Peptides against a protein of PDB entry 5VJI. Designs and how they scored, part 25

Target 1, 62 residues: chain A of PDB entry 5VJI
Amino acid sequence: NTLVVLHKSGLLEITLKTKELIRQNQATQAELDQLKEQTQMFIEATKSRAPQAWAKLQASLT

## One batch from the design tools (peptide; made by RFdiffusion4, then SolubleMPNN)

Design b2_p14_6_s2 (from b2_p14_6, 7 letters changed)
Fold by OpenDDE base, seed 3:
Order: sequence, then structure tokens, then C-alpha cells
Structure b2_p14_6_s2 (fold): chain B 62 residues (1-62), chain A 14 residues (1-14)
Amino acid sequence: as target 1 above (62 residues)
Amino acid sequence: SLLEEAKKIIEEAK
């Protein structure tokens, strides 16, 4: 069947590796987005002098 | 086809 052919040809391994790389890329992107948000919260905290802003930042770093 | 199966596997990861 098709799956067996994919496996024997090596394409299944490539496909699965591609899938894994996509997932890793997604995870890395999520971490970058989180860092961006944390950076923004830090900037806002420094500007606002509001304890609430620092509390939000602190909570995000947990 | 082989290509369609590969595409299916990849799309499941997105």
C-alpha cells in the first residue's frame, strides 16, 4: 500500500521529520511571541509606574 | 498517491 511505499522509499521519514520541524517551528514561534508580549509588558510597566503593570509582568514570568 | 499521503501527514501537524 501507499504507506509501505512511502516507508521503503524513505519519503515517510522525510515527511515525519518535516512534520516534527513544523511543530518545533510552531513552538519556537510561540516562545518568541511570548517574549515579545513580555517585553511589551516590561516596557509598559516601566512607563506606567503602576503596580498592576508590574504584577502582570511578574505573573507572565511564572 | 504518495504525494497526497505525504501532504496529509504534514497537514495534520499544522
Scores: peptide ipSAE 0.104, ipTM 0.762, DockQ to the pose 0.361
Fold by OpenDDE base, seed 1:
Structure b2_p14_6_s2 (fold): chain B 62 residues (1-62), chain A 14 residues (1-14)
Amino acid sequence: as target 1 above (62 residues)
Amino acid sequence: SLLEEAKKIIEEAK
């Protein structure tokens, strides 16, 4: 069947590895997005000089 | 086809 052909040709391994890389990329992107958000909170804290902004940043880092 | 099966497997990860 098709699955057997994929396996014997090595394409199944490549396909599964590709799937794993996509998932890893998604996880890395999520971490990057979190860092971007934290960076924005830092920028806002420096601009406002308000305790609330710094508290918000502090909470995000816990 | 082989291509369609591969696409199916990959799309499940998205």
Scores: peptide ipSAE 0.100, ipTM 0.759, DockQ to the pose 0.357
Fold by OpenDDE base, seed 2:
Structure b2_p14_6_s2 (fold): chain B 62 residues (1-62), chain A 14 residues (1-14)
Amino acid sequence: as target 1 above (62 residues)
Amino acid sequence: SLLEEAKKIIEEAK
């Protein structure tokens, strides 16, 4: 069957590695987005000088 | 096909 052919040719391993790299890329992107959000909250906290803004930032870091 | 099976495996990760 096609799965056996994929395995014997080495393409299955490449396909599975590609799948894993996509998932790792998604995880890294999520971490980057979180950092961007935290950075924005920090900027807003420094601008507003409002205790609520600092509280939001603190909550995001816990 | 071989290509379709590979694409299916990859798409499951997205």
Scores: peptide ipSAE 0.111, ipTM 0.764, DockQ to the pose 0.358
Fold by OpenDDE base, seed 4:
Structure b2_p14_6_s2 (fold): chain B 62 residues (1-62), chain A 14 residues (1-14)
Amino acid sequence: as target 1 above (62 residues)
Amino acid sequence: SLLEEAKKIIEEAK
């Protein structure tokens, strides 16, 4: 069957590795997006000097 | 086909 052919040809391994890399990339991108958001909140907190802005940043770091 | 099966496996990761 098709799955057996994929396995014996080595394409299944490549396909599964590709799937794993996609998932890892998604996780890394999510972490990067979170860091970008936290950085923006930090910048806003430094500009405003408002306790509320620092509280918002603090909450994001939990 | 081999291509369709591979595509299906990859799409499941998204």
Scores: peptide ipSAE 0.103, ipTM 0.760, DockQ to the pose 0.346

Design b2_p14_6_s3 (from b2_p14_6, 6 letters changed)
Fold by OpenDDE base, seed 2:
Structure b2_p14_6_s3 (fold): chain B 62 residues (1-62), chain A 14 residues (1-14)
Amino acid sequence: as target 1 above (62 residues)
Amino acid sequence: SLLEEAKKVIEEAK
């Protein structure tokens, strides 16, 4: 059957590994996006000197 | 079909 052929050819392993790498990449990208947002909030907090900006940053870190 | 079976394997791996 198709599954057996995919397994014996090595394509199944490649497919599964590729999917796992995609998931890992997506998770890493999400973390990176969060860090970017937090960095922006930090920049805004330093510029404004407004307590609410620092509060917003703090909330993002919790 | 072979294509549909392959697609099924890929979807099941998600």
Scores: peptide ipSAE 0.025, ipTM 0.580, DockQ to the pose 0.181
Fold by OpenDDE base, seed 1:
Structure b2_p14_6_s3 (fold): chain B 62 residues (1-62), chain A 14 residues (1-14)
Amino acid sequence: as target 1 above (62 residues)
Amino acid sequence: SLLEEAKKVIEEAK
């Protein structure tokens, strides 16, 4: 069957590794996006001096 | 082909 041939050819290992790398890349990108958002909130809080901006930042960190 | 099947599996993971 196709699975056996993929395994013997080495393509299965490469395919599964590629899938895992894609998954890890997606997870890392999500974390990076969260950090970018938190950084922006921090910048806004430092510029604003308004308690609302600091409260928003604090909420994002919990 | 086997390559096309592998590509299909990868695309489904994206």
Scores: peptide ipSAE 0.032, ipTM 0.616, DockQ to the pose 0.347
Fold by OpenDDE base, seed 3:
Structure b2_p14_6_s3 (fold): chain B 62 residues (1-62), chain A 14 residues (1-14)
Amino acid sequence: as target 1 above (62 residues)
Amino acid sequence: SLLEEAKKVIEEAK
């Protein structure tokens, strides 16, 4: 079957590694996006000096 | 082909 052929050809290992890299990339991208958002909230908090802006940032870090 | 099947599996993982 396809699975056996994939395994014997080495493509299964490549496929599984690729899937893992995709998942890692997705996770890293999500973390990066979160950091970007948190950075923006931090910038806004420093500019506004408004307690609500700091509260918003604090909430995002928990 | 085998390559096409592998590509399908990869695409499903995205």
Scores: peptide ipSAE 0.032, ipTM 0.616, DockQ to the pose 0.339
Fold by OpenDDE base, seed 5:
Structure b2_p14_6_s3 (fold): chain B 62 residues (1-62), chain A 14 residues (1-14)
Amino acid sequence: as target 1 above (62 residues)
Amino acid sequence: SLLEEAKKVIEEAK
């Protein structure tokens, strides 16, 4: 069957590794996106000098 | 084909 052929060819190992890397990449990207958002809130807080902006940032970190 | 099956497995991971 297909699984046997994949295993014998070595493609199964590569496929499984690729799947894992994709998953890890997705997780890392999500963390990066969150950091980008938090960074933007920080920038806005520094620019506005408004307590509300800092409160918003603080809330995002809780 | 083997290639198509492999592609299918990879795409399912996305």
Scores: peptide ipSAE 0.032, ipTM 0.614, DockQ to the pose 0.335

Design b2_p14_6_s4 (from b2_p14_6, 6 letters changed)
Fold by OpenDDE base, seed 2:
Structure b2_p14_6_s4 (fold): chain B 62 residues (1-62), chain A 14 residues (1-14)
Amino acid sequence: as target 1 above (62 residues)
Amino acid sequence: SLLEEALKIIEDAR
């Protein structure tokens, strides 16, 4: 059947590896976005000197 | 997406 052909040709392994790489890329992107957000909150906290901004940053790190 | 659907079909067949 088609699955057997995909397996023997190596395309199944490539497809599954591609799926995993996409998942890892998405996870890494999420971590990067979180870091960007935390960095922005830090910048805003330093600029505003408002206790609320520091509280917001602290909450994001817990 | 098309890729997601194709991958789903492959995973379901395993």
Scores: peptide ipSAE 0.034, ipTM 0.652, DockQ to the pose 0.094
Fold by OpenDDE base, seed 5:
Structure b2_p14_6_s4 (fold): chain B 62 residues (1-62), chain A 14 residues (1-14)
Amino acid sequence: as target 1 above (62 residues)
Amino acid sequence: SLLEEALKIIEDAR
């Protein structure tokens, strides 16, 4: 059957691994995006020297 | 077809 063909050809393993890598990549990208946002808030806080900007940053870290 | 069956297997593995 088709499953046997996929398994014997190695395509099944590659497919499953690819799906897992995509999932991991998406998770890592989400973390990276969060870090980018936090970094931007930090930069803005340092530039503005306004307590409100620091409060915003602090809130993002909770 | 073989392609359709393969796609189904891949989708079911999601």
Scores: peptide ipSAE 0.030, ipTM 0.633, DockQ to the pose 0.173
Fold by OpenDDE base, seed 4:
Formats: sequence, C-alpha cells, structure tokens
Structure b2_p14_6_s4 (fold): chain B 62 residues (1-62), chain A 14 residues (1-14)
Amino acid sequence: as target 1 above (62 residues)
Amino acid sequence: SLLEEALKIIEDAR
C-alpha cells in the first residue's frame, strides 16, 4: 500500500505540510495584494483631493 | 510504480 509506505517514511507528513504552507502562502499573498491596491488608492486620493477618490478608497476598506 | 504514485500524491497536494 503506497499510502502506508509514504506514512511510515515520513513523506506523507512532509507532503501535507507542504500543501498547508502553499495554502497559507496564497492567503498571505492575497492579503498583500489587497494592501498594495489599497495603498495605491490612498496615494491617488491624497494627490487628487477629490471626494470621489476618497470614496473609492473607503469602499475598498471592508 | 511506487515512485509514480508518490509523485502523484505530491502533485495533487500542490
């Protein structure tokens, strides 16, 4: 049984841990991308001084 | 083979 062999060798644990790390990395990357976008909107809002730009930023802050 | 099956499991976990 392949699964049994992988479990006993420790490779299964490594595989599952790798899967979890990939998932966590993806979640962190998504948050980072969101923050980058919000930062850009903030910069644009400060430059334009337009209420619309601030409204756009506020809408993104959920 | 055992190697092929192991690689498949790893690939499925990605």
Scores: peptide ipSAE 0.030, ipTM 0.652, DockQ to the pose 0.299
Fold by OpenDDE base, seed 3:
Structure b2_p14_6_s4 (fold): chain B 62 residues (1-62), chain A 14 residues (1-14)
Amino acid sequence: as target 1 above (62 residues)
Amino acid sequence: SLLEEALKIIEDAR
């Protein structure tokens, strides 16, 4: 069957590894995006005299 | 088809 063929050819391993790498990449990208957002909030807070900006940043760090 | 089976395997492994 197809599973056996994929396994014997090594393509199954490559496919599964690729899927795992994609998943890990997505997780890392999400963390990076969060950091970028937090950095932006920090920048805005430092520029702002509004307590709301700091409150937003603080909430994001919870 | 073989392609459909392969795709199913890939999807089931996620």
Scores: peptide ipSAE 0.029, ipTM 0.638, DockQ to the pose 0.177

Design b2_p14_7_s1 (from b2_p14_7, 11 letters changed)
Fold by OpenDDE base, seed 3:
Structure b2_p14_7_s1 (fold): chain B 62 residues (1-62), chain A 14 residues (1-14)
Amino acid sequence: as target 1 above (62 residues)
Amino acid sequence: DLLELLQKLLEEAK
């Protein structure tokens, strides 16, 4: 059947590995986005010099 | 059918 052929050809392994890479990429991207947001909050805190901005940054690091 | 199967498998990652 199609699944057997897919497996024997190695294409299934490639497909499954691709899925895993996509998921890992998504996870890494999420972490990167979080870091970017935290960096932006840090920049804003330094600009405003407002304690509230620093508190917001601190809360984001929990 | 093969392409559809592969596409379904890949879409599960998203």
Scores: peptide ipSAE 0.189, ipTM 0.806, DockQ to the pose 0.098
Fold by OpenDDE base, seed 5:
Structure b2_p14_7_s1 (fold): chain B 62 residues (1-62), chain A 14 residues (1-14)
Amino acid sequence: as target 1 above (62 residues)
Amino acid sequence: DLLELLQKLLEEAK
Protein backbone atom coordinates (compact mmCIF):
# COMPACT_ATOMS: atom_id res chain seq x y z
CA ASN B 1 0.00 0.00 0.00
CA THR B 2 0.94 3.67 -0.19
CA LEU B 3 2.03 3.87 3.43
CA VAL B 4 4.45 0.99 2.99
CA VAL B 5 5.93 2.65 -0.08
CA LEU B 6 6.32 5.93 1.79
CA HIS B 7 8.03 4.23 4.69
CA LYS B 8 10.41 2.20 2.58
CA SER B 9 11.38 5.17 0.43
CA GLY B 10 12.26 7.26 3.48
CA LEU B 11 9.79 9.93 2.48
CA LEU B 12 7.59 9.27 5.50
CA GLU B 13 10.50 9.88 7.86
CA ILE B 14 11.35 13.13 6.10
CA THR B 15 7.73 14.23 6.25
CA LEU B 16 7.38 13.46 9.94
CA LYS B 17 10.66 15.21 10.71
CA THR B 18 9.48 18.21 8.73
CA LYS B 19 6.27 18.30 10.77
CA GLU B 20 8.27 18.29 13.99
CA LEU B 21 10.56 21.05 12.78
CA ILE B 22 7.58 23.18 11.80
CA ARG B 23 6.07 22.79 15.26
CA GLN B 24 9.39 23.57 16.94
CA ASN B 25 9.83 26.61 14.74
CA GLN B 26 6.36 27.83 15.66
CA ALA B 27 7.09 27.45 19.37
CA THR B 28 10.43 29.23 19.05
CA GLN B 29 8.83 32.02 17.06
CA ALA B 30 6.21 32.50 19.77
CA GLU B 31 8.92 32.83 22.41
CA LEU B 32 10.82 35.26 20.21
CA ASP B 33 7.70 37.35 19.71
CA GLN B 34 7.17 37.49 23.45
CA LEU B 35 10.74 38.64 23.95
CA LYS B 36 10.30 41.30 21.29
CA GLU B 37 7.21 42.57 23.06
CA GLN B 38 8.99 42.69 26.40
CA THR B 39 11.88 44.52 24.78
CA GLN B 40 9.49 47.08 23.36
CA MET B 41 7.90 47.59 26.77
CA PHE B 42 11.36 48.15 28.21
CA ILE B 43 12.16 50.74 25.56
CA GLU B 44 8.86 52.51 26.19
CA ALA B 45 9.45 52.49 29.93
CA THR B 46 12.86 54.13 29.53
CA LYS B 47 11.44 56.79 27.21
CA SER B 48 8.26 57.69 29.05
CA ARG B 49 9.65 57.83 32.59
CA ALA B 50 6.12 56.87 33.59
CA PRO B 51 5.64 54.46 36.50
CA GLN B 52 2.79 52.86 34.60
CA ALA B 53 5.12 51.79 31.81
CA TRP B 54 7.48 50.14 34.26
CA ALA B 55 4.55 48.47 35.98
CA LYS B 56 3.41 47.10 32.64
CA LEU B 57 6.85 45.70 31.94
CA GLN B 58 7.10 44.18 35.40
CA ALA B 59 3.74 42.52 35.00
CA SER B 60 4.87 40.92 31.73
CA LEU B 61 7.89 39.38 33.43
CA THR B 62 5.96 37.64 36.19
CA ASP A 1 -2.60 9.59 -4.05
CA LEU A 2 0.86 9.90 -2.54
CA LEU A 3 1.08 13.67 -2.84
CA GLU A 4 -2.27 14.11 -1.15
CA LEU A 5 -1.20 11.94 1.76
CA LEU A 6 2.04 13.87 2.24
CA GLN A 7 0.19 17.16 2.07
CA LYS A 8 -2.26 16.02 4.73
CA LEU A 9 0.60 14.97 6.98
CA LEU A 10 2.31 18.35 6.61
CA GLU A 11 -0.88 20.29 7.23
CA GLU A 12 -1.26 18.56 10.58
CA ALA A 13 1.86 20.42 11.74
CA LYS A 14 0.31 23.85 11.24
Scores: peptide ipSAE 0.192, ipTM 0.808, DockQ to the pose 0.098
Fold by OpenDDE base, seed 2:
Structure b2_p14_7_s1 (fold): chain B 62 residues (1-62), chain A 14 residues (1-14)
Amino acid sequence: as target 1 above (62 residues)
Amino acid sequence: DLLELLQKLLEEAK
């Protein structure tokens, strides 16, 4: 059947590995986006000199 | 269909 052919050809393993790489890439992108947001909050805190901006940054790091 | 199965598996990652 199709599943047996897929398994024996190695395409199933490649497909499953590809799925895992896509999910890992999504997770890494999410971490990168979070870091970008934290960096922006840091920039805003330094520019505004407002204590609430520093509090907002600190809350994001907890 | 083999191609359809592979496409379905890949879409599950998104």
Scores: peptide ipSAE 0.191, ipTM 0.808, DockQ to the pose 0.100
Fold by OpenDDE base, seed 4:
Structure b2_p14_7_s1 (fold): chain B 62 residues (1-62), chain A 14 residues (1-14)
Amino acid sequence: as target 1 above (62 residues)
Amino acid sequence: DLLELLQKLLEEAK
């Protein structure tokens, strides 16, 4: 059957590994985006020197 | 068919 052929050819393994890599890439990208946002809040906090800006940054780090 | 099956598998990752 089709599933047996896919397994024996190695194509199923490649497909499943590709799925996992896509998910890992998405998770890593989300972490990177969060870091970018936190970096921007840090920059704004240093510029304004306002306690409220630092409070916003600290809240984002929880 | 085979292509449809593989496409469905890949879409599950998103």
Scores: peptide ipSAE 0.191, ipTM 0.807, DockQ to the pose 0.095

Design b2_p14_7_s2 (from b2_p14_7, 11 letters changed)
Fold by OpenDDE base, seed 2:
Formats: structure tokens, C-alpha cells, sequence
Structure b2_p14_7_s2 (fold): chain B 62 residues (1-62), chain A 14 residues (1-14)
């Protein structure tokens, strides 16, 4: 059957590894996006010198 | 086909 062919050819392992790498890439991208947002809030806080901006940044880190 | 099944598995991972 198809599964047996996939396994014996090595394609099953490659497919599963590819899926895992995609998942990891997505997770890493999400973390990166969060960091970018936090960085932007930090930049805005430093520019405005407003307590509200710092409060917003602090809330994002909790 | 085998190729279609592999492509489906990859699509589900996205």
C-alpha cells in the first residue's frame, strides 16, 4: 500500500521531518513577531517619555 | 496518487 511504499522509500521520514520543520518555523516566526512588537513599544516609550507608553510596554511583557 | 497524498500532508502542516 501507499504507506508501505512511503516508508520503504524514505519519503515518509522526509515528509514528517518537513512537517515538523514547518511547525517549528511557524513557532519561531510567531516569537519573532512578538519581539518586533515589543521592540516597537519600547521605541515609542523612549520617544514619548510618557508613562502611559511605558505602562503599555510593561503590560506586554507580563 | 502518492504525490497527491504527500502534498496533502504538507498542506495540513501549514
Amino acid sequence: as target 1 above (62 residues)
Amino acid sequence: SLLEELQQLLKEAE
Scores: peptide ipSAE 0.033, ipTM 0.665, DockQ to the pose 0.102
Fold by OpenDDE base, seed 5:
Structure b2_p14_7_s2 (fold): chain B 62 residues (1-62), chain A 14 residues (1-14)
Amino acid sequence: as target 1 above (62 residues)
Amino acid sequence: SLLEELQQLLKEAE
């Protein structure tokens, strides 16, 4: 049957692995985007020297 | 078919 053919050909394993890698990539990208945002807040805080900018950064890390 | 289902699963994961 189709399942046996896909399994023996390696396509099933590749398909399942690809799906998992896509999911992991999405999760990693989300974390990276969050880090970028936090980095930007840090940069703005250092530039402005405004207490509210540091408070904003602090809140994002809490 | 199983192939179509697998293709659909990949598409949904993207």
Scores: peptide ipSAE 0.035, ipTM 0.673, DockQ to the pose 0.088
Fold by OpenDDE base, seed 1:
Structure b2_p14_7_s2 (fold): chain B 62 residues (1-62), chain A 14 residues (1-14)
Amino acid sequence: as target 1 above (62 residues)
Amino acid sequence: SLLEELQQLLKEAE
């Protein structure tokens, strides 16, 4: 059957691995986006010198 | 088919 053919050909493994890699990529991208946001808050804090901006940055680091 | 289902699962993962 199709399942046996996909398994024996290696396509099933490739498909499942690809799905897992996509999931991992999404998780990494989320972390990267968070870092980008934190970086922007840091930049804004340095520019404004306002305590509120630093407080916002500190809150994001929790 | 199983292949179509697998293709759909990959598409949904993106």
Scores: peptide ipSAE 0.034, ipTM 0.671, DockQ to the pose 0.094
Fold by OpenDDE base, seed 4:
Structure b2_p14_7_s2 (fold): chain B 62 residues (1-62), chain A 14 residues (1-14)
Amino acid sequence: as target 1 above (62 residues)
Amino acid sequence: SLLEELQQLLKEAE
C-alpha cells in the first residue's frame, strides 16, 4: 500500500523529520525575536534613564 | 490520499 511504499522509499521519514525541523526552527525564531525585543528595551532604558523604561525591561524578563 | 494528507500537514507546520 501507499504507506509501505513511502516507508520503504524513505519519504515518510523525510516528511516527519521535516515537520520536526520546521517546529524547532519556529521555536528558535520565537526565542530570537524575544531576545531582540529585550535588547531594544535595554537600549531604550539606557538612553532615557527613566525608571519606567527599566520597569518595562524588568517585566519582559519575568 | 496519504500523500495529500502528508503534504497538507507539512503546509500547516510552516
Scores: peptide ipSAE 0.033, ipTM 0.666, DockQ to the pose 0.090

Design b2_p14_7_s3 (from b2_p14_7, 10 letters changed)
Fold by OpenDDE base, seed 3:
Structure b2_p14_7_s3 (fold): chain B 62 residues (1-62), chain A 14 residues (1-14)
Amino acid sequence: as target 1 above (62 residues)
Amino acid sequence: SLLKLLQELLEKAK
């Protein structure tokens, strides 16, 4: 069957590795996005005279 | 098909 052919050809390993790499990439991207958001909040807080901006940043770091 | 299986597996990863 197709699964057996996939396995014997080595494509199954490649496919599964690709899936894992995609997953890892997504996780890393999520962390990066979080850092970007936190950085933006920091920038906004430094530019703002509103205590709420700092409170928002502080809450994001917990 | 083999191609279809590969595509399905890859799509599940996204």
Scores: peptide ipSAE 0.029, ipTM 0.627, DockQ to the pose 0.101
Fold by OpenDDE base, seed 5:
Structure b2_p14_7_s3 (fold): chain B 62 residues (1-62), chain A 14 residues (1-14)
Amino acid sequence: as target 1 above (62 residues)
Amino acid sequence: SLLKLLQELLEKAK
């Protein structure tokens, strides 16, 4: 039985933990990407001093 | 096989 071998070898635990870590990493990366985008919009708003740039930033925060 | 099972589990994580 493949599952039995996987369990007894310890690979099942490692595999399941790896799956969870990958999921968490993906979620964290998505949040990081969002923060990076918002930061960039903030930087652009400060540089351009254009109302539309600030409006875009405001929309991203709401 | 053990290898096939591991591959399937890892693919489902992505």
Scores: peptide ipSAE 0.028, ipTM 0.622, DockQ to the pose 0.095
Fold by OpenDDE base, seed 4:
Structure b2_p14_7_s3 (fold): chain B 62 residues (1-62), chain A 14 residues (1-14)
Amino acid sequence: as target 1 above (62 residues)
Amino acid sequence: SLLKLLQELLEKAK
């Protein structure tokens, strides 16, 4: 069957590895996006005289 | 088909 052909050809391993790399890339991108957001909140907190800005930053770090 | 299976597996990862 198709799965047997995929396995014997080595394409299954490549496909599964590709899936894992995509997943890892997505996770890394999510972490990067979170860091960018935290950085922005930090910048805003440093510019603000309101304690709420620091509270938002603190919440983002939890 | 083999190609269809590969495509499905890749799409599930996205």
Scores: peptide ipSAE 0.029, ipTM 0.625, DockQ to the pose 0.099
Fold by OpenDDE base, seed 2:
Parts: sequence; structure tokens; C-alpha cells
Structure b2_p14_7_s3 (fold): chain B 62 residues (1-62), chain A 14 residues (1-14)
Amino acid sequence: as target 1 above (62 residues)
Amino acid sequence: SLLKLLQELLEKAK
């Protein structure tokens, strides 16, 4: 059947590996986006020197 | 089909 052919050809392994790589890429991108946001809040806090900006940054690190 | 199966597996990864 199709699954047997997929397995024997090696395409199943490639497909599963591709799925895992996509998942890892998504996770890494999410972490990167979070870091970018935190960095922006830090920059804004340093620029404005407003207590509200620092409070926002602190909240993001909890 | 094999192609359909592969596409379904990839879609689930998104």
C-alpha cells in the first residue's frame, strides 16, 4: 500500500524530518519575536525614562 | 495517493 511504499522509499523519514524542522523553525521564530519585543521595550524605556516604560519591560520579563 | 498523504502531513506541521 501507499504507506509501505512511502516507508521503503525513504520518503516517510524525509517527511517526518521536514515536519520536525518546520516545528523547530516555528519555535525558534517565536522565541526570536519575543526577544525582539523585549528589546524594543528596553529601547523605549531607555529613551523615555518614563516609569511606565520600565514597568512594561519588567512585566515582560516575568 | 502518495502525494496527497505527503501534503496532508506537511499541512499538519504548519
Scores: peptide ipSAE 0.027, ipTM 0.618, DockQ to the pose 0.096

Design b2_p14_7_s4 (from b2_p14_7, 11 letters changed)
Fold by OpenDDE base, seed 4:
Structure b2_p14_7_s4 (fold): chain B 62 residues (1-62), chain A 14 residues (1-14)
Amino acid sequence: as target 1 above (62 residues)
Amino acid sequence: SLLELLQQLLEEAK
């Protein structure tokens, strides 16, 4: 059947690896976006010198 | 088809 041919040809392994790489890329992008947001909050906290700005940053780091 | 199967597998990653 089609699945057997896909497996024996090696295309299944390539497809599954591609899926995993896409998921890993998505996870890495999410972490990067979070870091960018945290960096922005840090910059704003340093500019304002307001305790509430630092509190917001602290909450985001959990 | 084989193409459709591969496409379905890849869509599961999104």
Scores: peptide ipSAE 0.258, ipTM 0.844, DockQ to the pose 0.097
Fold by OpenDDE base, seed 1:
Structure b2_p14_7_s4 (fold): chain B 62 residues (1-62), chain A 14 residues (1-14)
Amino acid sequence: as target 1 above (62 residues)
Amino acid sequence: SLLELLQQLLEEAK
């Protein structure tokens, strides 16, 4: 059947590995986006010099 | 088809 052919050809393994890589990429991208946001908060804190801006940054790091 | 099956599997990752 189709599944047997898919498995024997190795294409199933490649497909499943691809799925895993996509999920890992999504997780890494989420972490990167978080870092970008934290960086922006840092920049804003340095510009405004307002205590609340630093507090906001600190809260994001917890 | 085989192609459709593979596509369905990949879409589950997104």
Scores: peptide ipSAE 0.256, ipTM 0.844, DockQ to the pose 0.101
Fold by OpenDDE base, seed 2:
Structure b2_p14_7_s4 (fold): chain B 62 residues (1-62), chain A 14 residues (1-14)
Amino acid sequence: as target 1 above (62 residues)
Amino acid sequence: SLLELLQQLLEEAK
């Protein structure tokens, strides 16, 4: 049947690996976005020198 | 079809 052919041809493995790579890419992008946000908070804290800005940054790192 | 099956599998990753 179709599934057997898909498996024997290796296309199933490629498809499943592709799915995993997509998910990993999404996770990495989420981490990158979080880092970007934290970086921006750090920049704002350094510019303003306001204690509340540093508190905001600290809260984001918890 | 085979194409539809593969597309469904990939869509599940999103």
Scores: peptide ipSAE 0.257, ipTM 0.844, DockQ to the pose 0.097
Fold by OpenDDE base, seed 3:
Structure b2_p14_7_s4 (fold): chain B 62 residues (1-62), chain A 14 residues (1-14)
Amino acid sequence: as target 1 above (62 residues)
Amino acid sequence: SLLELLQQLLEEAK
């Protein structure tokens, strides 16, 4: 059957590895996006000099 | 088909 062919050809392994890499990439991208957001909040806090901005940044650092 | 199966597997990652 098709599954056996996939397995024997090595395509199943490649496909599964690709899936894992996609998921890992998505997770890493999410972390990167969070860091970018936190960086932006930091920049805004330094610019505004408002305690509220610093509080917002602090709250984001979970 | 084989191609469809591969595509389905990949789509599950997204």
Scores: peptide ipSAE 0.260, ipTM 0.844, DockQ to the pose 0.099

Design b2_p14_8_s1 (from b2_p14_8, 8 letters changed)
Fold by OpenDDE base, seed 3:
Structure b2_p14_8_s1 (fold): chain B 62 residues (1-62), chain A 14 residues (1-14)
Amino acid sequence: as target 1 above (62 residues)
Amino acid sequence: SLLKLLQELEEKAK
């Protein structure tokens, strides 16, 4: 079957490693996106000078 | 998704 062929060919290891790399990449991307969002909130807070914007930024910093 | 497919393969490999 496919699984046996993948294992014997060495592709299963590559497949599983690829899965893990995708997972890690997704996690890193999520962190990056969060940072980008926080940066945008910071920019908006500085522009608006509105206390609500600063409160929103503060709430986002976890 | 590709990730889901890979996860399924991993589960079958266990």
Scores: peptide ipSAE 0.052, ipTM 0.710, DockQ to the pose 0.171
Fold by OpenDDE base, seed 1:
Structure b2_p14_8_s1 (fold): chain B 62 residues (1-62), chain A 14 residues (1-14)
Amino acid sequence: as target 1 above (62 residues)
Amino acid sequence: SLLKLLQELEEKAK
Protein backbone atom coordinates (compact mmCIF):
# COMPACT_ATOMS: atom_id res chain seq x y z
CA ASN B 1 0.00 0.00 0.00
CA THR B 2 0.93 3.69 -0.19
CA LEU B 3 2.09 3.83 3.43
CA VAL B 4 4.58 1.03 2.82
CA VAL B 5 5.84 2.78 -0.33
CA LEU B 6 6.31 6.04 1.57
CA HIS B 7 8.20 4.24 4.31
CA LYS B 8 10.45 2.36 1.89
CA SER B 9 11.24 5.52 -0.10
CA GLY B 10 12.07 7.53 3.03
CA LEU B 11 9.35 10.07 2.29
CA LEU B 12 7.37 9.10 5.38
CA GLU B 13 10.28 10.07 7.65
CA ILE B 14 10.72 13.34 5.77
CA THR B 15 6.99 14.05 6.02
CA LEU B 16 6.92 13.39 9.76
CA LYS B 17 10.05 15.51 10.30
CA THR B 18 8.52 18.32 8.26
CA LYS B 19 5.36 18.25 10.36
CA GLU B 20 7.45 18.40 13.54
CA LEU B 21 9.46 21.35 12.21
CA ILE B 22 6.23 23.15 11.33
CA ARG B 23 4.93 22.54 14.86
CA GLN B 24 8.16 23.86 16.40
CA ASN B 25 8.08 26.88 14.10
CA GLN B 26 4.50 27.61 15.11
CA ALA B 27 5.41 27.39 18.80
CA THR B 28 8.37 29.75 18.32
CA GLN B 29 6.22 32.14 16.31
CA ALA B 30 3.62 32.20 19.08
CA GLU B 31 6.30 33.12 21.63
CA LEU B 32 7.61 35.82 19.31
CA ASP B 33 4.12 37.23 18.77
CA GLN B 34 3.54 37.35 22.53
CA LEU B 35 6.84 39.17 23.07
CA LYS B 36 6.02 41.64 20.30
CA GLU B 37 2.64 42.37 21.86
CA GLN B 38 4.11 42.81 25.33
CA THR B 39 6.82 45.09 23.91
CA GLN B 40 4.16 47.21 22.22
CA MET B 41 2.22 47.50 25.48
CA PHE B 42 5.44 48.58 27.21
CA ILE B 43 6.04 51.24 24.57
CA GLU B 44 2.48 52.51 24.89
CA ALA B 45 2.80 52.58 28.68
CA THR B 46 5.95 54.72 28.44
CA LYS B 47 4.30 57.12 25.98
CA SER B 48 1.18 57.48 28.08
CA ARG B 49 1.08 58.83 31.59
CA ALA B 50 -2.17 56.94 32.11
CA PRO B 51 -1.95 54.34 34.89
CA GLN B 52 -4.38 52.18 32.91
CA ALA B 53 -1.68 51.50 30.32
CA TRP B 54 0.69 50.24 33.01
CA ALA B 55 -2.08 48.14 34.53
CA LYS B 56 -2.73 46.59 31.12
CA LEU B 57 0.96 45.76 30.76
CA GLN B 58 1.14 44.27 34.26
CA ALA B 59 -1.87 42.07 33.56
CA SER B 60 -0.27 40.75 30.36
CA LEU B 61 3.08 39.80 31.89
CA THR B 62 3.54 36.10 32.50
CA SER A 1 7.59 36.45 27.47
CA LEU A 2 8.82 39.91 28.37
CA LEU A 3 8.64 39.03 32.06
CA LYS A 4 10.86 36.00 31.55
CA LEU A 5 13.30 38.07 29.51
CA LEU A 6 13.48 40.72 32.23
CA GLN A 7 13.99 38.05 34.88
CA GLU A 8 16.84 36.54 32.88
CA LEU A 9 18.47 39.95 32.49
CA GLU A 10 18.09 40.56 36.22
CA GLU A 11 19.80 37.30 37.05
CA LYS A 12 22.66 38.08 34.67
CA ALA A 13 23.10 41.49 36.28
CA LYS A 14 23.77 39.94 39.69
Scores: peptide ipSAE 0.062, ipTM 0.433, DockQ to the pose 0.015
Fold by OpenDDE base, seed 5:
Structure b2_p14_8_s1 (fold): chain B 62 residues (1-62), chain A 14 residues (1-14)
Amino acid sequence: as target 1 above (62 residues)
Amino acid sequence: SLLKLLQELEEKAK
């Protein structure tokens, strides 16, 4: 079966490592997206000078 | 997805 072939070929270890890297990449991407959103809120706050925009930004910084 | 496939393989390896 596929598992046996992967193991004997040495690809199982690489496959499992790849799975982990994909998971980590997804987590990092989520953090990056959050940072991008926060950055955008910061930019908008500086442009508008509205207290509400700053409050929104502050609320996002948990 | 590829991730799901890899997860399934991992479970089978246990």
Scores: peptide ipSAE 0.057, ipTM 0.712, DockQ to the pose 0.167
Fold by OpenDDE base, seed 4:
Structure b2_p14_8_s1 (fold): chain B 62 residues (1-62), chain A 14 residues (1-14)
Amino acid sequence: as target 1 above (62 residues)
Amino acid sequence: SLLKLLQELEEKAK
């Protein structure tokens, strides 16, 4: 049985931990991507005198 | 979020 072999070898614990780390990494990456996007909108708003750019930024802030 | 980051910076600046 593959599961039994993985458990006895300690690889099951490593596998489960790896999956958890991947999940956490994906969540952190999503937050980072959102921050990058918001930062870009901030940069564009500062470069523009258009009120619409600031309105767009304000709407995106959470 | 950027808003949260700015709020944290604001609190540290007080």
Scores: peptide ipSAE 0.062, ipTM 0.439, DockQ to the pose 0.015

